# Peptides against a protein of PDB entry 2N1D, part 133

Target 1, 169 residues: chain A of PDB entry 2N1D
Amino acid sequence: EVKVKIPEELKPWLVDDWDLITRQKQLFYLPAKKNVDSILEDYANYKKSRGNTDNKEYAVNEVVAGIKEYFNVMLGTQLLYKFERPQYAEILADHPDAPMSQVYGAPHLLRLFVRIGAMLAYTPLDEKSLALLLNYLHDFLKYLAKNSATLFSASDYEVAPPEYHRKAV

## One batch from the design tools (peptide; made by RFdiffusion4, then SolubleMPNN)

Design b1_p25_5_s4 (from b1_p25_5, 12 letters changed)
Fold by OpenDDE base, seed 3:
Structure b1_p25_5_s4 (fold): chain B 169 residues (1-169), chain A 25 residues (1-25)
Amino acid sequence: as target 1 above (169 residues)
Amino acid sequence: MEELLKKIKELSEKVIKVLKEAEEK
């Protein structure tokens, strides 16, 4: 298994996210006020502002593009709790062609990094390439941790209505 | 740097391919 290390600052949020949905029966408000696309764009701009070389900038752009695609292909099948399935189905029905990176936000993006390690393990990756990718992923996670106060908030969740509970059982 | 960029792109493409295939199963 390829292990993606989650910063300690973000681990408590994963617990809170789980609690909000599983125990408190809340849902992340969709579409997200700040979606995955915007978060990735902010990160890319942040890296550019840090005085990186042009080549490194291009590398960051490729990683951002990769993260976006990883998220879009994994969200529906790998990143949702059971309670969130009806919400996802509704999103798909209303926006069948919209990439989920334009719908979901920081909490679900963070979940990607909990799950992506297993997927990477299934790919024929040499150790050096894997380490390189992981370095970029960890750098992005560090960015999320640095901005966690603005990216993660329980106020972005809302109590699911009773009719939703009937669909979620 | 160019080689590193190439590797990143190829790696990403490979991962995406595997993920898409996994989703379809």
Scores: peptide ipSAE 0.228, ipTM 0.732, DockQ to the pose 0.098
Fold by OpenDDE base, seed 4:
Structure b1_p25_5_s4 (fold): chain B 169 residues (1-169), chain A 25 residues (1-25)
Amino acid sequence: as target 1 above (169 residues)
Amino acid sequence: MEELLKKIKELSEKVIKVLKEAEEK
């Protein structure tokens, strides 16, 4: 089993996110005020400001690109709760060419790291390579935890209208 | 799901290659 360790600071948010949508029947406001692309860009800039070598900086850029692509391929089928599916369908209809990393935000990005471990477990990657990748993913998660106060907020959610409930059942 | 797994594998291998090169320098 490939374990992606979620920082303790972020675990309560995962519970709140789940509760807001599944029990309180709220939806994350889309398009996100701060989308996944922006979050990843901020992370890259943060790493650059730490004075890393050019090679390490390049590696961070590749990790960012990888995370973005992970998110875009997994969002629709792996990261959404049942209640969110009508919203996703509407987004696809209105913006068929837009990558979901430009639409969704921090909560859905965090969900990626809950699911990605299981996906990686099915890959034939060797243990050392997998560990190396995980180290960078954990570094990004540490960044999310450090900036959690600005990235995660219940105010980014809104109560779904009655007409939406009919579509979600 | 199989196609998704293939995509995840390819992406991971690409990133890992770059990361290994960075570690060597």
Scores: peptide ipSAE 0.353, ipTM 0.850, DockQ to the pose 0.756
Fold by OpenDDE base, seed 5:
Structure b1_p25_5_s4 (fold): chain B 169 residues (1-169), chain A 25 residues (1-25)
Amino acid sequence: as target 1 above (169 residues)
Amino acid sequence: MEELLKKIKELSEKVIKVLKEAEEK
């Protein structure tokens, strides 16, 4: 399997995220106050401010675009807990033409990196290409870890109402 | 799942192509 290493600093958040939704029956507030598009844009700007060459800046932009597309194609089927399914259906109804990267935020984006490795293992990518891609993905994860205090918070979740529980069966 | 894997493959190849070009310059 292709191993995407999640920074140790972010692993406790994955547990908290799971607990908030699965045990405490809460939902991430949607549309996100800071959506995936915004997070990726901030990352790109951060990399630009670090004095990257034009070529490296272009590469970062493509990585951002790639991560966005990964997220958009995987969110609905791969990244949601069962309890979140009714919320997702409601989002699709309310925002039929919006990519999910404009709706969801940091917690769901982080979940992508838990799943993407297994997906990449099924692709016929050579070792060098895979390593190159992983280096950029890990760089982004490092950015998430660096900004984890502002990106991940239990206050971004809310208790699901009783009527939602009836839908989530 | 097959369609998803196909999409992931295509996206990955596209990104990798650009990344390789950036590494070569």
Scores: peptide ipSAE 0.349, ipTM 0.848, DockQ to the pose 0.728
Fold by OpenDDE base, seed 2:
Structure b1_p25_5_s4 (fold): chain B 169 residues (1-169), chain A 25 residues (1-25)
Amino acid sequence: as target 1 above (169 residues)
Amino acid sequence: MEELLKKIKELSEKVIKVLKEAEEK
């Protein structure tokens, strides 16, 4: 099994995220005030400001692009709770050509890293390649943990209206 | 799921290729 280690400070948030949606019947506000594209851009700029070489900068940009694509291909089928399905359908209807990385935010991005390990386990990647990729993914997760106070908040969720509940059942 | 796995594989290989090149320079 490919293990993507989630920083300890982010694990409680995954529980809170699940609770807000599944138990409290809330929805993350969409489109996100801080979407996945913006978070990844900030990370890339953060890495650039650390005095990286051109090659290191290029590598970071490719990792950012990769994470974005991972998110966009997995969001709809792998990262949503059942209660979020009607919201997703509405987003698709209103913005059929928009990548989900421009719509969703930090909580759903974090869910990606909970799921991506199992997906990678079914790919024929060699140990060296996998370790290299995981190192960069973990570096990004450390960035999320460092900025968790601003990226993850229950105030970004809202109680779903009664008409939404009718669509969800 | 099979199609998704194929996409994940392709994306991973693309990223890893660039990362390996960066590590060697």
Scores: peptide ipSAE 0.348, ipTM 0.848, DockQ to the pose 0.727

Design b1_p25_6_s1 (from b1_p25_6, 12 letters changed)
Fold by OpenDDE base, seed 2:
Structure b1_p25_6_s1 (fold): chain B 169 residues (1-169), chain A 25 residues (1-25)
Amino acid sequence: as target 1 above (169 residues)
Amino acid sequence: EELKELLEKIKKITKKILEVLKKSL
């Protein structure tokens, strides 16, 4: 398996995220106040402000675009807990053409990095290419960790109503 | 089957990223 290292600062949040949904029967509020698109845009702008060369800027933009695409193709089938499936179905019904990166936020984006390594293991990459990709992914994860106080909060979740519980059965 | 399709998408995205990253070196 390809090892994508999650910053230690974010590992406890993954547990909290799981607990909020699976044990406390809460749902992340959708559409997200801070969606994946905006998080990625902020990251790109953050990197740009550091005085990157044109080549580095292009690289960051491509990584941002790639992460967005990863998220959009994996969200529905790989990143949701069972309890979240009715919510996802409702989103698809109401907004069939909207990319999920415009709907979901930081917690689900973080889940991507827990799962992406297993997928990359089936992509034929030489060691240099893999290292290059991982360096950029890890850099983004460091950004998430740095901004974790504003990106990850239990207040972004709410208790699911009784009618939702019936749908989840 | 669905997983196979997903894997192909991941491969395509990854290749696209790496094309640009390699040029940025």
Scores: peptide ipSAE 0.712, ipTM 0.952, DockQ to the pose 0.753
Fold by OpenDDE base, seed 1:
Structure b1_p25_6_s1 (fold): chain B 169 residues (1-169), chain A 25 residues (1-25)
Amino acid sequence: as target 1 above (169 residues)
Amino acid sequence: EELKELLEKIKKITKKILEVLKKSL
């Protein structure tokens, strides 16, 4: 299997995210104050400021674009807990053509990296290509870990209203 | 969405990324 290693600093957040939604019946506030698009843009700018060559900068831009695409195709069917389904349906009804990377934020983006490995296992890649891709994905995860204090907060969640709870349980 | 279709999308995205990454080596 393809294993995407999650930094130890972020693993506790995955537990908190799960707890907030499944146990405390809260929802991540949408649209996100800082959406996936902005997080990826900040990462790209961060990498550029570190003195990368033109080729490496181009590579980072393509990785950013790729992560965005991964997220947008995976969010609806692979990254949501059952309790979040009604919220997602409402988002689709209100914004049918909007990419989910403009709506959702850091917690759901992190969930992508928990799931993407299993999907990549079905993509025929040689060992060198896979290692190359994983190096860039892990570099992005390191960035998320470095900025975790500003990207991940329980204050971005709120208790779902009673009418939501009744239809989601 | 059917899982097979999703996997094909993932494959296409991955291929595109790798084409660029290999050039940046």
Scores: peptide ipSAE 0.682, ipTM 0.949, DockQ to the pose 0.741
Fold by OpenDDE base, seed 4:
Formats: structure tokens, sequence, C-alpha cells
Structure b1_p25_6_s1 (fold): chain B 169 residues (1-169), chain A 25 residues (1-25)
């Protein structure tokens, strides 16, 4: 199976994210203060500032676009815990045409990389192509780890109201 | 959304990415 390596620095956050929602019954505040689109834009700008060649910059832009698209197609069905589904339904009802990359933030984006490997396993790729893709995905994950202090915070979550609990059962 | 449809979308996205990445080498 395709293995997407999550940086060790981010693994504790995945546990905290899971705990906040499933055990503490909290929800990530939506719309996110810093959405997926902005995170990806910051990454692209960061890569540009590193003095890469034009070709490498172009490649980064395409990777950013690809990650955004991965996220938007997977968020609703693959990246949400059961407790989050009523919240998602409300978002869809209120903003049916808004891409989820403009609504959700870093925690859900990180969840993508936990799940994307299994999906890629069903995509026929030669070893060289797979390695190339993984190198860029891992580079982005490295960026998330480097900026984890500003991207991931329990303060971005809030206790769900009683009326929400009734919908979640 | 059905898993089959999702997998096809993932495949298309991946193909687009790789096409550009290979050219950038």
Amino acid sequence: as target 1 above (169 residues)
Amino acid sequence: EELKELLEKIKKITKKILEVLKKSL
C-alpha cells in the first residue's frame, strides 16, 4: 500500500484533534479563521521565497492546486468524524456552491494525508511516478510541521451546543 | 458519493499533477 509518512511532530495533533471531537464533543469553528486555501497559498509563497527555478515554482503551484482538489473531493465523505456530520450538512445547506477548502482549515487538511495513501493505492502508478508525487506531498507535510504552532490550536474548537448533540445522535 | 466515483476523481487529479511534475524535472 502507498505509505504517506506523517511527520512525528504532527502525529500528536491528530490524536488531539480526534479527542476534541469524538470524546470532548467539540467542533472546529467554521468558517475557519485560516482556511485550506490560505494555507496552500502561504506554502506556495514560501516555496517561491526559497529561490526555486521557474519550473519548480510551476510544479509547486500545480501541487497546491492538486492538494486543494484532493481535499474538496474527499472532505465530505472521507475526512469527517461522525460527530461532525451535522455541521457539514449545515454548511452545505447554507453554502452549497462554496468549496470546502474555503470553509475548513488545517486539522481537516492534515486528515487528508492520513487517508490519501489508501486512495492512491488504487491509482495505477509506476514506482518513479509514485515516488515523485510522494516527495512533493511529504514536502508539504514538512511545511505543516514547521508551522504547526500557528496552524493547529485547540482554541479553534468550541463545545457543541445541546441542540447539536440531539442532531448528532 | 460512491467510492468508485471518488477514486476516479483522485486518479484524474493525480494524473494532472504528475504530468506537470514530470515536465518540471
Scores: peptide ipSAE 0.662, ipTM 0.944, DockQ to the pose 0.673
Fold by OpenDDE base, seed 5:
Formats: structure tokens, C-alpha cells, sequence
Structure b1_p25_6_s1 (fold): chain B 169 residues (1-169), chain A 25 residues (1-25)
């Protein structure tokens, strides 16, 4: 399996995220106040401000685009807890043509990196190509870790109403 | 089949990314 290393700083958040939803029966507020598109844009701008060359800037932009695509194809079937399924269905009904990267935020984006490694294992890649890709993915994860205080907060969740509990059977 | 389709999408995305990354070296 392709191992995507999650920074130690972010692992406690994954536990908190799971607890908020599964045990406390809360939902991440949607649409996100800061969605995946915005986070990725901030990352790209951050990299630019660090003095990247034109070629490296172009590479970062493509990585951002790729992460966005990964997220959009995986969110619905791979990144949601069971309790979140009714919420996702409502989002699809209300915004059928909107990419999920415009709806969801940092917690779900982080979940992508927990799952993407298993998917990449089925993609034939030579060692050099895999290392190259992982370097960029890990760089982005480091960015998330550095900004974790602003990106991850329990205040972005809310208690699901009784009506929702009836749907989440 | 759905998983197979997903894997194909992941493969396509990955290939596209790597094509650019390799050129940026």
C-alpha cells in the first residue's frame, strides 16, 4: 500500500472529527465557511509568496488542481461517515451541479489523505513517480498542519436536529 | 464496478499530475 503520512499534529483532529460526528451526533456546517477550493487557493498563494520559480509555481497549481479532483471524485463514496449520508444527500439535491470542493471544508479534505494512499496503490507508478507525487502531497499536508489552528475547529460543527436523526437510520 | 470506475478516475488524475510534475523538474 502507498503510505501517505499524516502529520502527527493532525492525527488528534481526525479523532476529534470522528468523535464529533459519530459519538456527539454533530455535523460539519455546510456549506463550509472556508471550503476546499479556498484552502487550496490559499496554499497556492502561500507557495507563490515563498519565492517559487515559475516552473515550481506551475507544478503547485497542478497539484492543487489534482487534489481538488481527487476530493471531488472521492467525497461522496469514500470520505463520509454513515451519519453524514443524509446531509450529503441534501447537498446533492440542493446543489446537483456544484463540486463538493465548493461545499465541504478542511476536515473532509484531511480525510482524503487518509484514503488516497489505498487508491494510489492500484495505479501503476514507478518508484520515482510515486516519490515525486508523495513529496507534493506531504508538502500540502505540512501546510495544513501549520494552519491547523485556523482550519480545524469544533465550532464549525453543530448538533444535528431531531429531524435529522430520524433520517440517519 | 463503481469502485473500478473510481480507480480509473484516480489513475487519470494521477497521470495528469505527474506529467506536469515531471516537466517541472
Amino acid sequence: as target 1 above (169 residues)
Amino acid sequence: EELKELLEKIKKITKKILEVLKKSL
Scores: peptide ipSAE 0.660, ipTM 0.942, DockQ to the pose 0.727

Design b1_p25_6_s2 (from b1_p25_6, 11 letters changed)
Fold by OpenDDE base, seed 3:
Structure b1_p25_6_s2 (fold): chain B 169 residues (1-169), chain A 25 residues (1-25)
Amino acid sequence: as target 1 above (169 residues)
Amino acid sequence: DEMEKLLKKIEEITKKILEVLEKSL
């Protein structure tokens, strides 16, 4: 597998996220208050403000676009816990053509980085190219870690109603 | 195969990113 290192600051959140959904039977509130698109935009602006060269700025923009695309193609089949499937189905029914990066938020975005490594392992890449990509992905993860207090909160989850439980058996 | 399709998409996205990243070096 391709190792995408999750910052230590974020690992406890992954556990909490899992617990909220699978054990406490809660759902992340959708549409997200701060969706993936917004998070990525903030990151891009953050990098721009750090005095990057024009080429580096352009590179960051492409990485942002790529992460968005990764998320949108992987969310439905790779990033959801079983309990979240009915919620996703409802979102699709209501907004079949909406990119999920406009619906979901930081927790699901973080899950992407737990899963993307396995996918990249099957993508033919030379070591240098892979390292280059990983450097940018890790940089983004560092950004998530630095902003974790505002991006990740149990208050963004809510207990699923009884009627939902009947769908999620 | 759905997984194969997904992997192909991931590859396409990755190559597009890398094309730009490599030019930025």
Scores: peptide ipSAE 0.742, ipTM 0.962, DockQ to the pose 0.726
Fold by OpenDDE base, seed 5:
Structure b1_p25_6_s2 (fold): chain B 169 residues (1-169), chain A 25 residues (1-25)
Amino acid sequence: as target 1 above (169 residues)
Amino acid sequence: DEMEKLLKKIEEITKKILEVLEKSL
């Protein structure tokens, strides 16, 4: 299996995220105040400010685009807990043509990196290509860890109303 | 099936990324 290492700083958040949803029956506030598109844009701008060359800047932009695509194709079927399914269905009904990267935020984006490795294992890649990709993905994860205090907060969640619980049975 | 379609999409995205990354080396 392809190993995508999650920074140790972010692992406790994954547990908190799981607890908020599955135990406390809360939902991440949607549409996200800071969506995946915005997070990725901030990352790209951050890399630019660090003095990347034109070629490296272009590479970062393509990685950002790729992560966005990964997220959008995987969110609905791979990244949601069962309790979140009714919320997702409502989002699809209200915004059928909107990319989920414009709706969801940091917690769900982080979940992507928990799952993407298993998916990449089925992609025929040589060792060098895989290492190259992983280097960029890990760099992005490092960015998330560095900015975790502003990106991840329990205050971004809210208690699901009783009517939602009836839908989530 | 659905999983096979997803895996194919992941592969396509990945190869597109790598094409650019390899040029940036």
Scores: peptide ipSAE 0.742, ipTM 0.962, DockQ to the pose 0.727
Fold by OpenDDE base, seed 1:
Structure b1_p25_6_s2 (fold): chain B 169 residues (1-169), chain A 25 residues (1-25)
Amino acid sequence: as target 1 above (169 residues)
Amino acid sequence: DEMEKLLKKIEEITKKILEVLEKSL
């Protein structure tokens, strides 16, 4: 299997995210105040400020673009809890052509890295290429962990309204 | 099926990334 290791600092947040949605019946506020596009842009700028070579900077930009694409193709079918599906349907109805990376935020982006490994296992890659990709993905996750205090907050969730609860449960 | 289509998209994205990463070594 392809193992994408989540930093220990972020694992408690995955539990909190699950609890807020599934047990407390809350929803992440959409559109996100800081969406996936913005997070990825901040990461790219952070890497640039660290004095990377032009070649390495170009690589980071392509990784950012790739993570965005991963997220956009996986969000709807792979990253949502059952309780979130009506919310997603409403977003699609209102914004059918909008990339979900412009709507969703850090919690859902983190969920991507919980699921992407299983998908990559079906991609024919040699061991060296896979290791190279994983190094960059892990570097991004390290960035998320470093900035977790500003990216992940229970205050970004709200109790779903009664009408939503009735149709979701 | 839908999963097969998703996996194909993941593969395409991955190969595009790696093409650049391997040049950056």
Scores: peptide ipSAE 0.737, ipTM 0.961, DockQ to the pose 0.754
Fold by OpenDDE base, seed 4:
Structure b1_p25_6_s2 (fold): chain B 169 residues (1-169), chain A 25 residues (1-25)
Amino acid sequence: as target 1 above (169 residues)
Amino acid sequence: DEMEKLLKKIEEITKKILEVLEKSL
């Protein structure tokens, strides 16, 4: 299986995220104050500031575009806990044409990297190509870990109202 | 099949990424 290594710094957050939603019955506030699009844009700008060659810059831009696309195709069916389903349905009803990368934020983006490895295992890639892709994905994850203090916060969640609980049963 | 469709999308995205990454080496 394709193993996407999550930085140790981010693993506790995955647990907290899970706990906030499933045990404490909270929801991530939507639309996100800092959405996936903005996070990816910040990463791209960060890489540009590091003095990379033009070719490396193009590579980063393509990785950013790819991660965005991964997220948008996987969010609805692969990245949500059961308790979040009514919230997602409401978002789709109100904004059917909006990409989810403009609605959701860092916690859901991080969940992508927990799931993407299993999906990539079914893609017919040679070892060298897979390693190349993983290197860039891991580099992005390193960026998330480096900026975790500003990207991940329990204050971005809120207690779901009583009427929501009835829908989530 | 929904999963099959998703996997196909993932493959397409991946191939697009790799095409550029391999050129950047």
Scores: peptide ipSAE 0.739, ipTM 0.961, DockQ to the pose 0.724

Design b1_p25_6_s3 (from b1_p25_6, 11 letters changed)
Fold by OpenDDE base, seed 5:
Structure b1_p25_6_s3 (fold): chain B 169 residues (1-169), chain A 25 residues (1-25)
Amino acid sequence: as target 1 above (169 residues)
Amino acid sequence: SEMEELLEKIRKITKKILEVLEKSL
């Protein structure tokens, strides 16, 4: 299996996220106040401000585009807890043509990196190519870790109403 | 299957990314 290492700083958040949803029966507020598109844009701008060359800047932009695509194809079937399914269905009904990267935020984006490694294992890649990709993915994860205080907060969640609980049975 | 379709999408995205990354070296 392809190993995508999650920074140790972010692992406690994954536990908190799981607890908020599955045990406390809360939902991440949607549409996200800061969506995945915005987070990725901030990352790209951050890399630019660090003095990347034109080629490296172009590479970062393509990685950002790729992460966005990964997220959009995986969110619905791979990244949601069971309790979140009714919320997702409602989002699809209200915004059928909107990319989920414009709706969801940092917690779900982080979940992507928990799952993407297993998917990449089915993509035939030589060792050099895999290492190259992982270097960029890990760089992005490092960015998330550095900005975790602003990106991850329990205040972005809300208690699901009683009518939602009936849908989530 | 749905999973196979997803895997194929992941493969295509990955190959596209790597094509650019390799050129940036």
Scores: peptide ipSAE 0.744, ipTM 0.962, DockQ to the pose 0.720
Fold by OpenDDE base, seed 4:
Structure b1_p25_6_s3 (fold): chain B 169 residues (1-169), chain A 25 residues (1-25)
Amino acid sequence: as target 1 above (169 residues)
Amino acid sequence: SEMEELLEKIRKITKKILEVLEKSL
């Protein structure tokens, strides 16, 4: 199986995220104050500032576009906990044409990397190509880890109202 | 199936990424 290594710094957050939603019955505030699009844009700008060659810059831009697309196709069916389903349905009803990368934020983006490996295992890639892709994905994850203090916070969650609990049963 | 459609999307995205990444080497 394709193994996407999550930085150790981010693993505790995955546990906290899970706990906030499933045990404490909280929801990530939507639309996100800092959405996936903005996070990816910041990463691209960060890489650009590092003095990479033009070819490397183009590669980063393509990876950013790819991660965004991965997220948008996987969010609804693969990245949500059961408790979050009514919230997602409401978002779709109110904004059917909005890409989810403009609505959701860092916690859900991080969940993508927990799931993407299993999906990539079904892609017929040679070892070198897979390693190349993983190197860029891991580089992005490293960026998330470096900026975790500003990207991940329990204050971005809120207690779901009583009427929401009835919908989530 | 829904999963098969998702996998196909993932494959297409991945192929697109790799085409550029391989050229950047």
Scores: peptide ipSAE 0.741, ipTM 0.961, DockQ to the pose 0.686
Fold by OpenDDE base, seed 1:
Structure b1_p25_6_s3 (fold): chain B 169 residues (1-169), chain A 25 residues (1-25)
Amino acid sequence: as target 1 above (169 residues)
Amino acid sequence: SEMEELLEKIRKITKKILEVLEKSL
């Protein structure tokens, strides 16, 4: 299997995210105040400021673009808890052609990295290529961990309204 | 199937990324 290692600093957040949605019946506020596109842009700028070569900077930009694409193709079918599906349906109805990376934020982006490894296992890659990709993905996760205090907060969630609860459960 | 289509999309994205990463070595 392809193992994408989540930093230990972020694992407690995955539990909190699950608890807020599944047990406390809350929803992440949408559209996100800081969406996936913005997070990825900040990461790219962060890497640029660290004095990377032009070639390495170009590589980071392509990784950012790739993560965005991964997220947009996986969000609807792979990254949502059952309780979140009505919310997603409303988003699609109101914005059918909007990339989900412009709507959702850090918690759902982190969920991507919990799931992407299983998908990559079906992509034929030699060991060296896989290691190279994983190095960049892990570097991004390290960035998320470093900025976790500003990216992940329970205050970004709200108790779902009664009408939502009735149709979701 | 939907899963097969998703996997194919993941494959295409991954290959595109790696084309650039391998040139950056």
Scores: peptide ipSAE 0.733, ipTM 0.960, DockQ to the pose 0.750
Fold by OpenDDE base, seed 2:
Structure b1_p25_6_s3 (fold): chain B 169 residues (1-169), chain A 25 residues (1-25)
Amino acid sequence: as target 1 above (169 residues)
Amino acid sequence: SEMEELLEKIRKITKKILEVLEKSL
């Protein structure tokens, strides 16, 4: 299937993210201090500052928009651990019309790239188009890796209260 | 099914992205 390569710098974080939630029963603080929309905007601005041509700028903007859309359609059903379900339900109840890209942050965004490859395998693409898309996705992942120290931190998680634990079980 | 609906959304998003990316070449 389609292989989206996660930078080596970020692979340990995926393990830590899983451990924090599944084993330590912690939750990522929501709404995120640095949400997906903001991360994508920073990336777009970063690419713009590198002196891209108009066509390349349009391409980056479209990739940003696409990643946002991928995230918003996949978050609820594909990117959450079971322990996170009550938290998600609460967010939906309080903000039914808010896109999840405005609520969640870097850890959940990174989970998207773990799952998106399997979805793309069912999208009919020629090798040329797939390579083109993957190049941009990998470029974004490189950006995440470059900024991993500020984007990924265990301090963004907190122990879930007892009342949450009861309804999560 | 829900999965089929999700896949269709992914397909639509992907096509939209590629329309612009291909023009950037």
Scores: peptide ipSAE 0.751, ipTM 0.963, DockQ to the pose 0.717

